# Peptides against a protein of PDB entry 4IGA: the designs that were tried, part 91

Target 1, 116 residues: chain A of PDB entry 4IGA
Amino acid sequence: KRVLIVDDAAFMRMMLKDIITKAGYEVAGEATNGREAVEKYKELKPDIVTMDITMPEMNGIDAIKEIMKIDPNAKIIVCSAMGQQAMVIEAIKAGAKDFIVKPFQPSRVVEALNKV

## One batch from the design tools (peptide; made by RFdiffusion4, then SolubleMPNN)

Design b1_p24_7_s4 (from b1_p24_7, 12 letters changed)
Fold by OpenDDE base, seed 4:
Structure b1_p24_7_s4 (fold): chain B 116 residues (1-116), chain A 24 residues (1-24)
Amino acid sequence: as target 1 above (116 residues)
Amino acid sequence: WEKELEELRRENLPAFEAYAEEVA
């Protein structure tokens, strides 16, 4: 399966890329903000998306909503430092399949990838 | 919830930091 990694932090994208590839998944591409995420989703049609929330241009919640308009069956895993209950609920309502709070263990990401 | 979140972060921080050092 192919994964689109969305995060404005280069280090985080690198970390996720390492985790994803070691777990046997393919990285379809990367995006640095929500707007780019939407564009890349259209272009790459990935099987799974890892989505940060706090990003410039467009935040992750809005990106989720836009992607869901494109593909109601999109598999989006949120990965964010903002793990407040309200944010988790908002992400779920937007269409997210899982929510991983930073900092996280690599196994948590792999588990999420396997379950969506 | 805030307490639970803080506990989760605390529990995961060592592994996260170790991995960060390895990858960075």
Scores: peptide ipSAE 0.018, ipTM 0.411, DockQ to the pose 0.818
Fold by OpenDDE base, seed 1:
Structure b1_p24_7_s4 (fold): chain B 116 residues (1-116), chain A 24 residues (1-24)
Amino acid sequence: as target 1 above (116 residues)
Amino acid sequence: WEKELEELRRENLPAFEAYAEEVA
């Protein structure tokens, strides 16, 4: 399966890329903000998306909503430092399939990838 | 809000279960 990695932090994208690749998945591409995420989703048609929340231009919640308009069956895993209940609820409402709180263990990401 | 939360849990059970495991 192919994964689109969305995060404004280069370090985080690198870390996720490493985890995803070592787990046997393919990285479809990367996006650095929500607007780019939507564009890349259309372009790459990935099987799974890892989505940050706090990003410039467009935040992750809005990106989830826009991607769900494009593909109601999108498999989006949120990966965010903002693990507050309110944010989790908002992400779920938007259409997220999972929510991983930063900092995380690599195994948690792998489990999420395998589950969606 | 409890009712709303329960509805969300039912409709998005996989995400809620995953979250619960994450914060446990």
Scores: peptide ipSAE 0.020, ipTM 0.460, DockQ to the pose 0.045
Fold by OpenDDE base, seed 5:
Parts: C-alpha cells; sequence; structure tokens
Structure b1_p24_7_s4 (fold): chain B 116 residues (1-116), chain A 24 residues (1-24)
C-alpha cells in the first residue's frame, strides 16, 4: 500500500517516512500543508494518508473534508499533538479512520496502518 | 509523557470504537 505523508514539519515527515517504509509500506509522496495534501491526493491517489492538524494554508481537518469529497472511501490517519477529545471528535466527523497523538511510538503508527 | 499518551488513547478509544461500529 502507498502512503501520503502530510505534515508541515520536515522532521516529522522524515520520521513517518522511516516508520512507514520499515513497516513495508511505500511512500507515495509528501505534503506540507492541507492544500498541498488535497492536490497530492488527486495526483498520487494514495491508499492511506497520515494527516497533521496544525498546518499553514489549510489545517488538517479541512484537508480531510476536502479529500473525503474527492474520495469518500479515503483512509486517513490523523497524527497530531492536539489530542483533546473535541479535536478527535472533529476528526472523526470529518472522516478520519484513526487518531494518533504526538508524541507517539512507531508501533502505534504501524498498528494504524495495518488496521485501516 | 507515555502515561499521558496512554490516558489520551484510552479516553479516545471509545469514540473510535463507536465510530467503527457506526460505519461497519
Amino acid sequence: as target 1 above (116 residues)
Amino acid sequence: WEKELEELRRENLPAFEAYAEEVA
């Protein structure tokens, strides 16, 4: 399966890329904000998306909503430091399949990838 | 932070389980 990694932090994208590839998944591409995420989703048609929330240009929640308009069957895993229940609920309502709170362990990411 | 993470995960798990049941 191919994964689109969305996070405005280069270090975080690098970390996720390492985890994803070591888990046997392919990295379809990367995006640094929500707008780019939507564009890359259309272009790359990934199987899974890891989505940050707090990003410039467009936040992760809005990006999820836009991606779900494009593909109602999109598999989106949120990865965010904003782990409060309200945010989790908003992510679920938007269409997210899982929510990983930062900081996280690699195994948690792998579990999410395998489950969706 | 690990304890905090586990607590957050536990607190949010019911929401995801409910969601999973709803869409399944």
Scores: peptide ipSAE 0.020, ipTM 0.439, DockQ to the pose 0.042
Fold by OpenDDE base, seed 3:
Structure b1_p24_7_s4 (fold): chain B 116 residues (1-116), chain A 24 residues (1-24)
Amino acid sequence: as target 1 above (116 residues)
Amino acid sequence: WEKELEELRRENLPAFEAYAEEVA
């Protein structure tokens, strides 16, 4: 399966890329904000998306909503430092399949990938 | 911070799963 990594932090994208590839998945591409995420989803047609929440231009919640409009079957895993209940609920409502709180262990990401 | 993170996970992840199931 191919994964689109969305995060405004280069280090985080690098970390996720390493985890994802070592777990046997392929990285379809990367996006640095919600707007780019939507465009990349259309272009790359990934199987899974890891989505940050706090990003410039367009936040992750809005990006999730837009992607879900494009593909109602999109598999989006949120990966964010914003682990408050309200944010988790918003992510669920938007269509996210899982929510990973930063900082995380690699195994947590792998578990999420395997479930979607 | 590790303990704080664990608390956040403990509090929110179960709720996430439960709510996701309900919304689905």
Scores: peptide ipSAE 0.019, ipTM 0.453, DockQ to the pose 0.044

Design b1_p24_8_s1 (from b1_p24_8, 15 letters changed)
Fold by OpenDDE base, seed 5:
Structure b1_p24_8_s1 (fold): chain B 116 residues (1-116), chain A 24 residues (1-24)
Amino acid sequence: as target 1 above (116 residues)
Amino acid sequence: SLEEAYRAHAEAAERLREKYLEML
């Protein structure tokens, strides 16, 4: 399966890319904000999206809402920081299939990928 | 070490995730 990685932090994208590829998944592409995420989703038609919450231009929750309008069956795993419970709940309500709390262990990422 | 600190923080994050699940 192909994964779109969305995070404004280059380090985080790199980390996720390494985890995803080592787990046998393909990286479809990367996005650095919610607007790019929506655009890349349309372009790449990924199977799974890892979605950061706090991003410039457009936050992850708004990106989830827009992607769900495009594809109601989108498989989105939201990545949240500690202390963002309300945002995670909002992301789930918006249609996220799972969530990961940062900082995370690689095994947790793999588990989420395998589940959705 | 920094690696140990990361793992400790990650484990704490997973415990927090469990709490989030309980509230969903």
Scores: peptide ipSAE 0.084, ipTM 0.623, DockQ to the pose 0.290
Fold by OpenDDE base, seed 2:
Structure b1_p24_8_s1 (fold): chain B 116 residues (1-116), chain A 24 residues (1-24)
Amino acid sequence: as target 1 above (116 residues)
Amino acid sequence: SLEEAYRAHAEAAERLREKYLEML
């Protein structure tokens, strides 16, 4: 399966890419904000999206909503920082299928990928 | 529920972070 990685932090994208590829998944592409995430989703048609919440231009919640308009069956895993409980709940309500809390263990990322 | 799972996971993540900080 192909994964679109969305995070404004280059370090986080790199970390996720490493975990995802080692787990046997393919990285479809990367996005650095919510607007780019929506564009890349249309372009790449990934199987799974890892979605950061707090990003410039467009936050992850709004990106989820826009992606769900495009594809109601989108498989989105939210990747959030500790203390963002309200935002994660909002993401779930918007259609996210699972979540990962930063800091995370690689096994948790793999678990989420396998579950959705 | 996902909400309950999030709370549990977030709590576990916090505990892990605390353990890591103790090692520094």
Scores: peptide ipSAE 0.116, ipTM 0.646, DockQ to the pose 0.080
Fold by OpenDDE base, seed 3:
Structure b1_p24_8_s1 (fold): chain B 116 residues (1-116), chain A 24 residues (1-24)
Amino acid sequence: as target 1 above (116 residues)
Amino acid sequence: SLEEAYRAHAEAAERLREKYLEML
């Protein structure tokens, strides 16, 4: 399965890429903001999306909503920081299939990938 | 529900992190 990684932080994208690859998944591509995420989703047609919702000056919820309009069966795993419960709940309501709370262990990421 | 699962997981994660910090 192919995964689109969405996060404004290069470090986080790098970490996720390493975890995803070592787990036997393929990285379809990367996006650094919500608009790019929507564009990349259309272009790459990934099987799974990891979506950061704690991006500064950017709300990942909008990207989730737009992707869900394009593909109601999209499999989006939302990534949040501890203390972002309200935003995670909003992401779930928008259609996210699972969640990961930062800081996370690689095993938690793999668990989420396998679940969706 | 996924919402309930999140709440439960978040709480468990916090407890685990607390234990880890106690060992440092």
Scores: peptide ipSAE 0.126, ipTM 0.644, DockQ to the pose 0.057
Fold by OpenDDE base, seed 1:
Structure b1_p24_8_s1 (fold): chain B 116 residues (1-116), chain A 24 residues (1-24)
Amino acid sequence: as target 1 above (116 residues)
Amino acid sequence: SLEEAYRAHAEAAERLREKYLEML
């Protein structure tokens, strides 16, 4: 399966890429904000999306809403920071299938990928 | 519940922070 990685932090994208590839998944591509995420989703048609919440241009919640308009069956895993419970709840209501809290253990990322 | 799951994961993440940084 192919994964689109969405995070404004280059370091976080690198971390996720390493975990995803070592777990036997393919990285479809990367996005650095919510607007780019929506565009890349249309372009790449990934099987799974890892979605950061707080990003410039467009946040992850708005990106989820737009992606769900494009593909109601999208498999989106939210990657949240500490203290973002309300935003995670909003993301789930918008259509996210699971969430991961930063900092995360690599096995937790793999569990989420396997479950969605 | 979602709230319970979030809380559990958040607490686990906090406990994992130092180990996480060490493995980087």
Scores: peptide ipSAE 0.097, ipTM 0.627, DockQ to the pose 0.077

Design b1_p24_8_s2 (from b1_p24_8, 12 letters changed)
Fold by OpenDDE base, seed 5:
Structure b1_p24_8_s2 (fold): chain B 116 residues (1-116), chain A 24 residues (1-24)
Amino acid sequence: as target 1 above (116 residues)
Amino acid sequence: SLEEAYKKHAELAEEMQAEYEKML
């Protein structure tokens, strides 16, 4: 399966890329904000999306909503910071299938990938 | 529940953060 990684932090994208690749998944591509995420989803048609919803410059929830309009069966795993329970709830309501809290263990990422 | 699941993973994240800060 192919994964689109969305996070404004280069280090986080790198970390996720490493985990995803080692777990036997393919990285479809990367996006650095919600607008780019929607664009890349259309372009790459990934099987799974990891979506940062705590980006300061872009609302990850809006990106989820737009992707769900494109593909109601999209498999989106949201990545949240500690203390963002309300945002996680909103992400799930918007259609996200699972969530990860940062900082995370690689095994938790793999678990989420395998679950969705 | 979603709330319980969040609490569980948030606690784990806090533990990881504490360990990370300890290493720095």
Scores: peptide ipSAE 0.304, ipTM 0.750, DockQ to the pose 0.080
Fold by OpenDDE base, seed 2:
Structure b1_p24_8_s2 (fold): chain B 116 residues (1-116), chain A 24 residues (1-24)
Amino acid sequence: as target 1 above (116 residues)
Amino acid sequence: SLEEAYKKHAELAEEMQAEYEKML
C-alpha cells in the first residue's frame, strides 16, 4: 500500500517515511500543509494518508474534510500532539479512521497502518 | 536529542493514547 505523508516538519516526515518504509509500505509522496495534502491526494491517489492536525495556524481538519469530499473511502490516520483530545475527536468525526499521538513509537504507526 | 526525547516519553505517549482510544 502507498502512503501520503502530511506534516509541516521535515524531521517528522523523514521519521514517518523511515517507519513506513521499514514496515513494508511504499511512500507515495509528501505534503507540507493541508492544501498541498489535498492536491497530492488527487495527484497520487494514495491508499493511506498520515495527517498532522496540530500544524500551527493551519487546520488539518479542513484537509481531512476536503479529502473526504473527494474520496469518502479515504483512509486517513491523524497525527496529534499529546493533550489534543478535542482535535483527535474532531478529526475522527471528520472521517479519520485512526489516530497516533506524538511522540509515538514506531510500532504504533505500524499498528495504525495495518488497521485502516 | 529529539529522538532520545521521543524514546523517553514513549510510555507516556502510549498511556495517553489509551486514554484517547477509550474516549473515542
Scores: peptide ipSAE 0.163, ipTM 0.672, DockQ to the pose 0.294
Fold by OpenDDE base, seed 3:
Structure b1_p24_8_s2 (fold): chain B 116 residues (1-116), chain A 24 residues (1-24)
Amino acid sequence: as target 1 above (116 residues)
Amino acid sequence: SLEEAYKKHAELAEEMQAEYEKML
């Protein structure tokens, strides 16, 4: 399966890329903000999306909503910071299939990838 | 070390995630 990684932090994208590839998944591409995420989803048609929900420039929930318009069956895993309960709930309501709280262990990411 | 600190924080994050799941 191919994964689109969305996070404004380069370090986080690199870490996720390492985890995803070591788990046997393919990285379809990367996006640095919500608008780019929507564009990359259309272009790459990934099987799974890891979505940073705490992006300051664009709310990750908006990106989720737009992707769900494109593909109602999209498999989106939200990556949130601690203390973001309300945002996680909103993301799930918007269509996210699972969520991971930062900081996370690689095994937690793999578990989410295998679940969706 | 930073790695050890991260692992400790990751454990706390897992606890928080469990609490979030109870709210869903």
Scores: peptide ipSAE 0.191, ipTM 0.707, DockQ to the pose 0.305
Fold by OpenDDE base, seed 1:
Structure b1_p24_8_s2 (fold): chain B 116 residues (1-116), chain A 24 residues (1-24)
Amino acid sequence: as target 1 above (116 residues)
Amino acid sequence: SLEEAYKKHAELAEEMQAEYEKML
């Protein structure tokens, strides 16, 4: 399966890329904000999306809503900071299938990928 | 539940953060 990685932090994208590839998944591409995430989803048609919802420039929940309009069957895993329970709940209501709290262990990422 | 899952993840994240800080 192919994964689109969405996070404004280059370091976080690199970390996720390493985990995802070592787990036997393919990285479809990367996005650095919510708008780019929507564009890349249309372009790449990934099987799974990891979506940061703590991006400073754009609310990741808005990106989830737009992706769900494009593909109601999208498999989105939210990546949240600690203390963002309300935002995670809102993201799930918007259509996200699972969530991971930062910082995370590689096994947690793999579990989420396998679950969706 | 979603709330329970979040709590468990948050606790794990806090433990990890503490370990990382000890290594710095």
Scores: peptide ipSAE 0.100, ipTM 0.666, DockQ to the pose 0.080

Design b1_p24_8_s3 (from b1_p24_8, 14 letters changed)
Fold by OpenDDE base, seed 4:
Structure b1_p24_8_s3 (fold): chain B 116 residues (1-116), chain A 24 residues (1-24)
Amino acid sequence: as target 1 above (116 residues)
Amino acid sequence: SLEEAYEEMAKLAEELKEEYLKML
């Protein structure tokens, strides 16, 4: 399966890329904000998306809503910082299948990838 | 080490998440 990684932090994208590839998944691409995430989803048609919430230009919640319009069956895993509980709930309501709290253990990411 | 610190914080984050979910 192919994964689109969405996060404005380069370090976080690098970390997720390492975890995802070591788990046997392919990285379809990367996005640094919600607008880019929507564009890359259309272009790459990934099987799974890891989605940050707080990003410039467009936040992850709005990106989820737009992606769900494109593909109602999209498999989106929210990956968000502690202290953003309310936003995580909104992301789930918007259509996210799971959520991971930052900081996270690599095994938690793999678990989420396997379940969606 | 930084690795150990990250792992400890990650464990704490998951525990807090579980507690939060139980309240929903």
Scores: peptide ipSAE 0.025, ipTM 0.526, DockQ to the pose 0.314
Fold by OpenDDE base, seed 3:
Structure b1_p24_8_s3 (fold): chain B 116 residues (1-116), chain A 24 residues (1-24)
Amino acid sequence: as target 1 above (116 residues)
Amino acid sequence: SLEEAYEEMAKLAEELKEEYLKML
């Protein structure tokens, strides 16, 4: 399966790319904000999306909503900072399939990828 | 080490998330 990685932090994208590839998944591409995420989803048609929440241009919640308009069956795993309880609720309402809190263990990411 | 500290915080984060989600 192919994964689109969305995070404004280059370090996080690199970390997720390493985890995803070592787990046997393919990285379809990367996006640095919600607007790019929507564009890349249309372009790449990934099987799974890892989605940060707090990003410039467009936040992850809005990106989830827009992606769900494109593909109501999109498999989106939110991966964002701890302490955002309200964002967990909003992500679920928007259609996220799972929510991973930062900091995370690589195994937690792999678990989410395998289950969505 | 920093890696060990990160792993400990990761475990705590997941535990806190789990408890929070049980309340929803």
Scores: peptide ipSAE 0.027, ipTM 0.538, DockQ to the pose 0.268
Fold by OpenDDE base, seed 1:
Structure b1_p24_8_s3 (fold): chain B 116 residues (1-116), chain A 24 residues (1-24)
Amino acid sequence: as target 1 above (116 residues)
Amino acid sequence: SLEEAYEEMAKLAEELKEEYLKML
């Protein structure tokens, strides 16, 4: 399966790329904000998306909503910082299939990828 | 080590996730 990685932090994208690749998944591409995420989703048609919430230009909640309009069957895993309970709830309501709290263990990411 | 500290924080994050799920 192919994964689109969405996060404004280069460090986080690198970490996720390493975890995803070592787990036997393919990285379809990367996006650095919600607007780019929507565009890359249409272009790459990934099987799974890892989605940060707090990003410039467009946040992860709005990106989820737009991606779900494009593909109602999208498999989106939200990656959220600690203390963002309201945003996690909104992400699930918007259509996210699962969420991971930062900081996370690599095994938790793999678990989410395998289950969505 | 830094790795051990991160792993400990990650475990705490998983506990927090369980609390988030109760809010859904």
Scores: peptide ipSAE 0.107, ipTM 0.641, DockQ to the pose 0.294; fails the geometry check
Fold by OpenDDE base, seed 5:
Structure b1_p24_8_s3 (fold): chain B 116 residues (1-116), chain A 24 residues (1-24)
Amino acid sequence: as target 1 above (116 residues)
Amino acid sequence: SLEEAYEEMAKLAEELKEEYLKML
């Protein structure tokens, strides 16, 4: 399966790329904000999206909503900072299939990828 | 080390996630 990685932090994208690749998944592409995520989703049609919430230009929740308009069956795994209970709830309401709290263990990412 | 600190925080984060799931 092909994964679109969305996070404004280059370090996080790098970390996720390593985890995803080592787990046997293909990285479809990367996005640095929610607007770019929506654009890349249309372009690449990934199987799975890892989605940061707090991003410039467009936040992850809005990106989830827009992606769901494009593909109601999109498989989005949210990556959320600790202490963001309200944002996690909103992401789930928006259609996220799973969520991972930052910082995370690599095994947790793999688990999420395998389940969605 | 930084790695050890990250791992500790990651474990805590997972525990927090479980609590969040219970609230949903």
Scores: peptide ipSAE 0.157, ipTM 0.671, DockQ to the pose 0.292; fails the geometry check

Design b1_p24_8_s4 (from b1_p24_8, 15 letters changed)
Fold by OpenDDE base, seed 5:
Structure b1_p24_8_s4 (fold): chain B 116 residues (1-116), chain A 24 residues (1-24)
Amino acid sequence: as target 1 above (116 residues)
Amino acid sequence: SMEEAYEEMARKAEELREEYEKLL
């Protein structure tokens, strides 16, 4: 399966890319904000999306909503910071299939990828 | 080390995840 990695932090994207590839998944591409995420989803048609919540240009919640308009069956794993309970709930309501709390263990990322 | 500190925080985050799941 192919994964689109969405996070404004270069370090986080690098970390996720390493985890995803070592787990046997393919990285479809990367996005640095919600607007770019929507554009890349259309372009790359990934199987799974890892979606940061707090980003410039467009936040992760709005990006989820736009992607779900494009593909109601999208598999989105939202990545939230500690203390973001309300945003996690909103992400699930918007259509996210799972969530990961930052900071995370690599095994948790793999578990989420395998589950969705 | 910073790596060990991150791993400890990651474990705590997983505990917090279980609390978040109860909110859904």
Scores: peptide ipSAE 0.063, ipTM 0.620, DockQ to the pose 0.301
Fold by OpenDDE base, seed 3:
Structure b1_p24_8_s4 (fold): chain B 116 residues (1-116), chain A 24 residues (1-24)
Amino acid sequence: as target 1 above (116 residues)
Amino acid sequence: SMEEAYEEMARKAEELREEYEKLL
């Protein structure tokens, strides 16, 4: 399966890329904000999206909503900061299939990938 | 180390999962 990684932090994208690759998944591409995520989804048609919802600029929840309009069957795993339960709730309402709380262990990412 | 600090925070983050999972 192919994964689109969305996070404004280069460090986080690198970490996720390493985890995803070592778990046997393919990285379809990367996006650095919600707008780019939507465009990359259209372009790459990934099987799974890891979506940061705590980006300083654009709210990842908006990206989820737009992706769901494009593909109601999109498989989105949100990545949220610790203490952001309200954001996780909104992401789930928007259509997210699973969530990961930052900071996370690699095994949690793998678990989420295998679930969706 | 920073890695050790991250791992500790990661453990704490996982403790929140059970609370969130009921929302799925």
Scores: peptide ipSAE 0.067, ipTM 0.628, DockQ to the pose 0.268
Fold by OpenDDE base, seed 4:
Structure b1_p24_8_s4 (fold): chain B 116 residues (1-116), chain A 24 residues (1-24)
Amino acid sequence: as target 1 above (116 residues)
Amino acid sequence: SMEEAYEEMARKAEELREEYEKLL
């Protein structure tokens, strides 16, 4: 399966890329904000998206809503910072299938990828 | 070390995840 990684932090994208590839998944591409995430989803048609919430230009919740308009069956795993319970709930309401709290253990990422 | 600090925070995040799940 192919994964689109969305996060404004370069180090986080690198970490996720390492975890995802070691788990036997393919990285379809990367996005650095919500607007780019929507564009890349249209272009790449990934099987799974890891979506950061707090990003410039467009936040992850709005990106989820736009992606769900494109593909109601999109498999989105939201990645949130500690203390963002309300935003995680909003992301689930918007259509996210699962969530991961940062910082995370690699096994948690793999678990989420396998679950969706 | 940085690794130990990250692992500690990761454990705390997992504990928080369990609380988040109760809200969904």
Scores: peptide ipSAE 0.055, ipTM 0.604, DockQ to the pose 0.299
Fold by OpenDDE base, seed 1:
Structure b1_p24_8_s4 (fold): chain B 116 residues (1-116), chain A 24 residues (1-24)
Amino acid sequence: as target 1 above (116 residues)
Amino acid sequence: SMEEAYEEMARKAEELREEYEKLL
């Protein structure tokens, strides 16, 4: 399966890329903000999306909503910071299938990928 | 080490995840 990685932090994208690749998944591409995420989803048609919802300059929930308009069956895993309980709930309401709390163990990422 | 510190924080994050799941 191919994964689109969305996070404004280059370090986080690199870390997720490493985890995803080592787990036997393919990285479809990367996006650095919610708008780019929507564009890349349409372009790459990934099987799974990891979506940062703590991006400072854009609401990750909006990106989820837009992707769900493109593909109601999208498999989105949100990545939240500790203390973002309300945002996680909002992300699930918007259509996210699972969530990961940062910082995370690689096994948790793999678990989420396998679950969706 | 920084790795050990991160792992500890990751474990705490997983504990928080379990709490979040109770709300879903």
Scores: peptide ipSAE 0.052, ipTM 0.596, DockQ to the pose 0.296

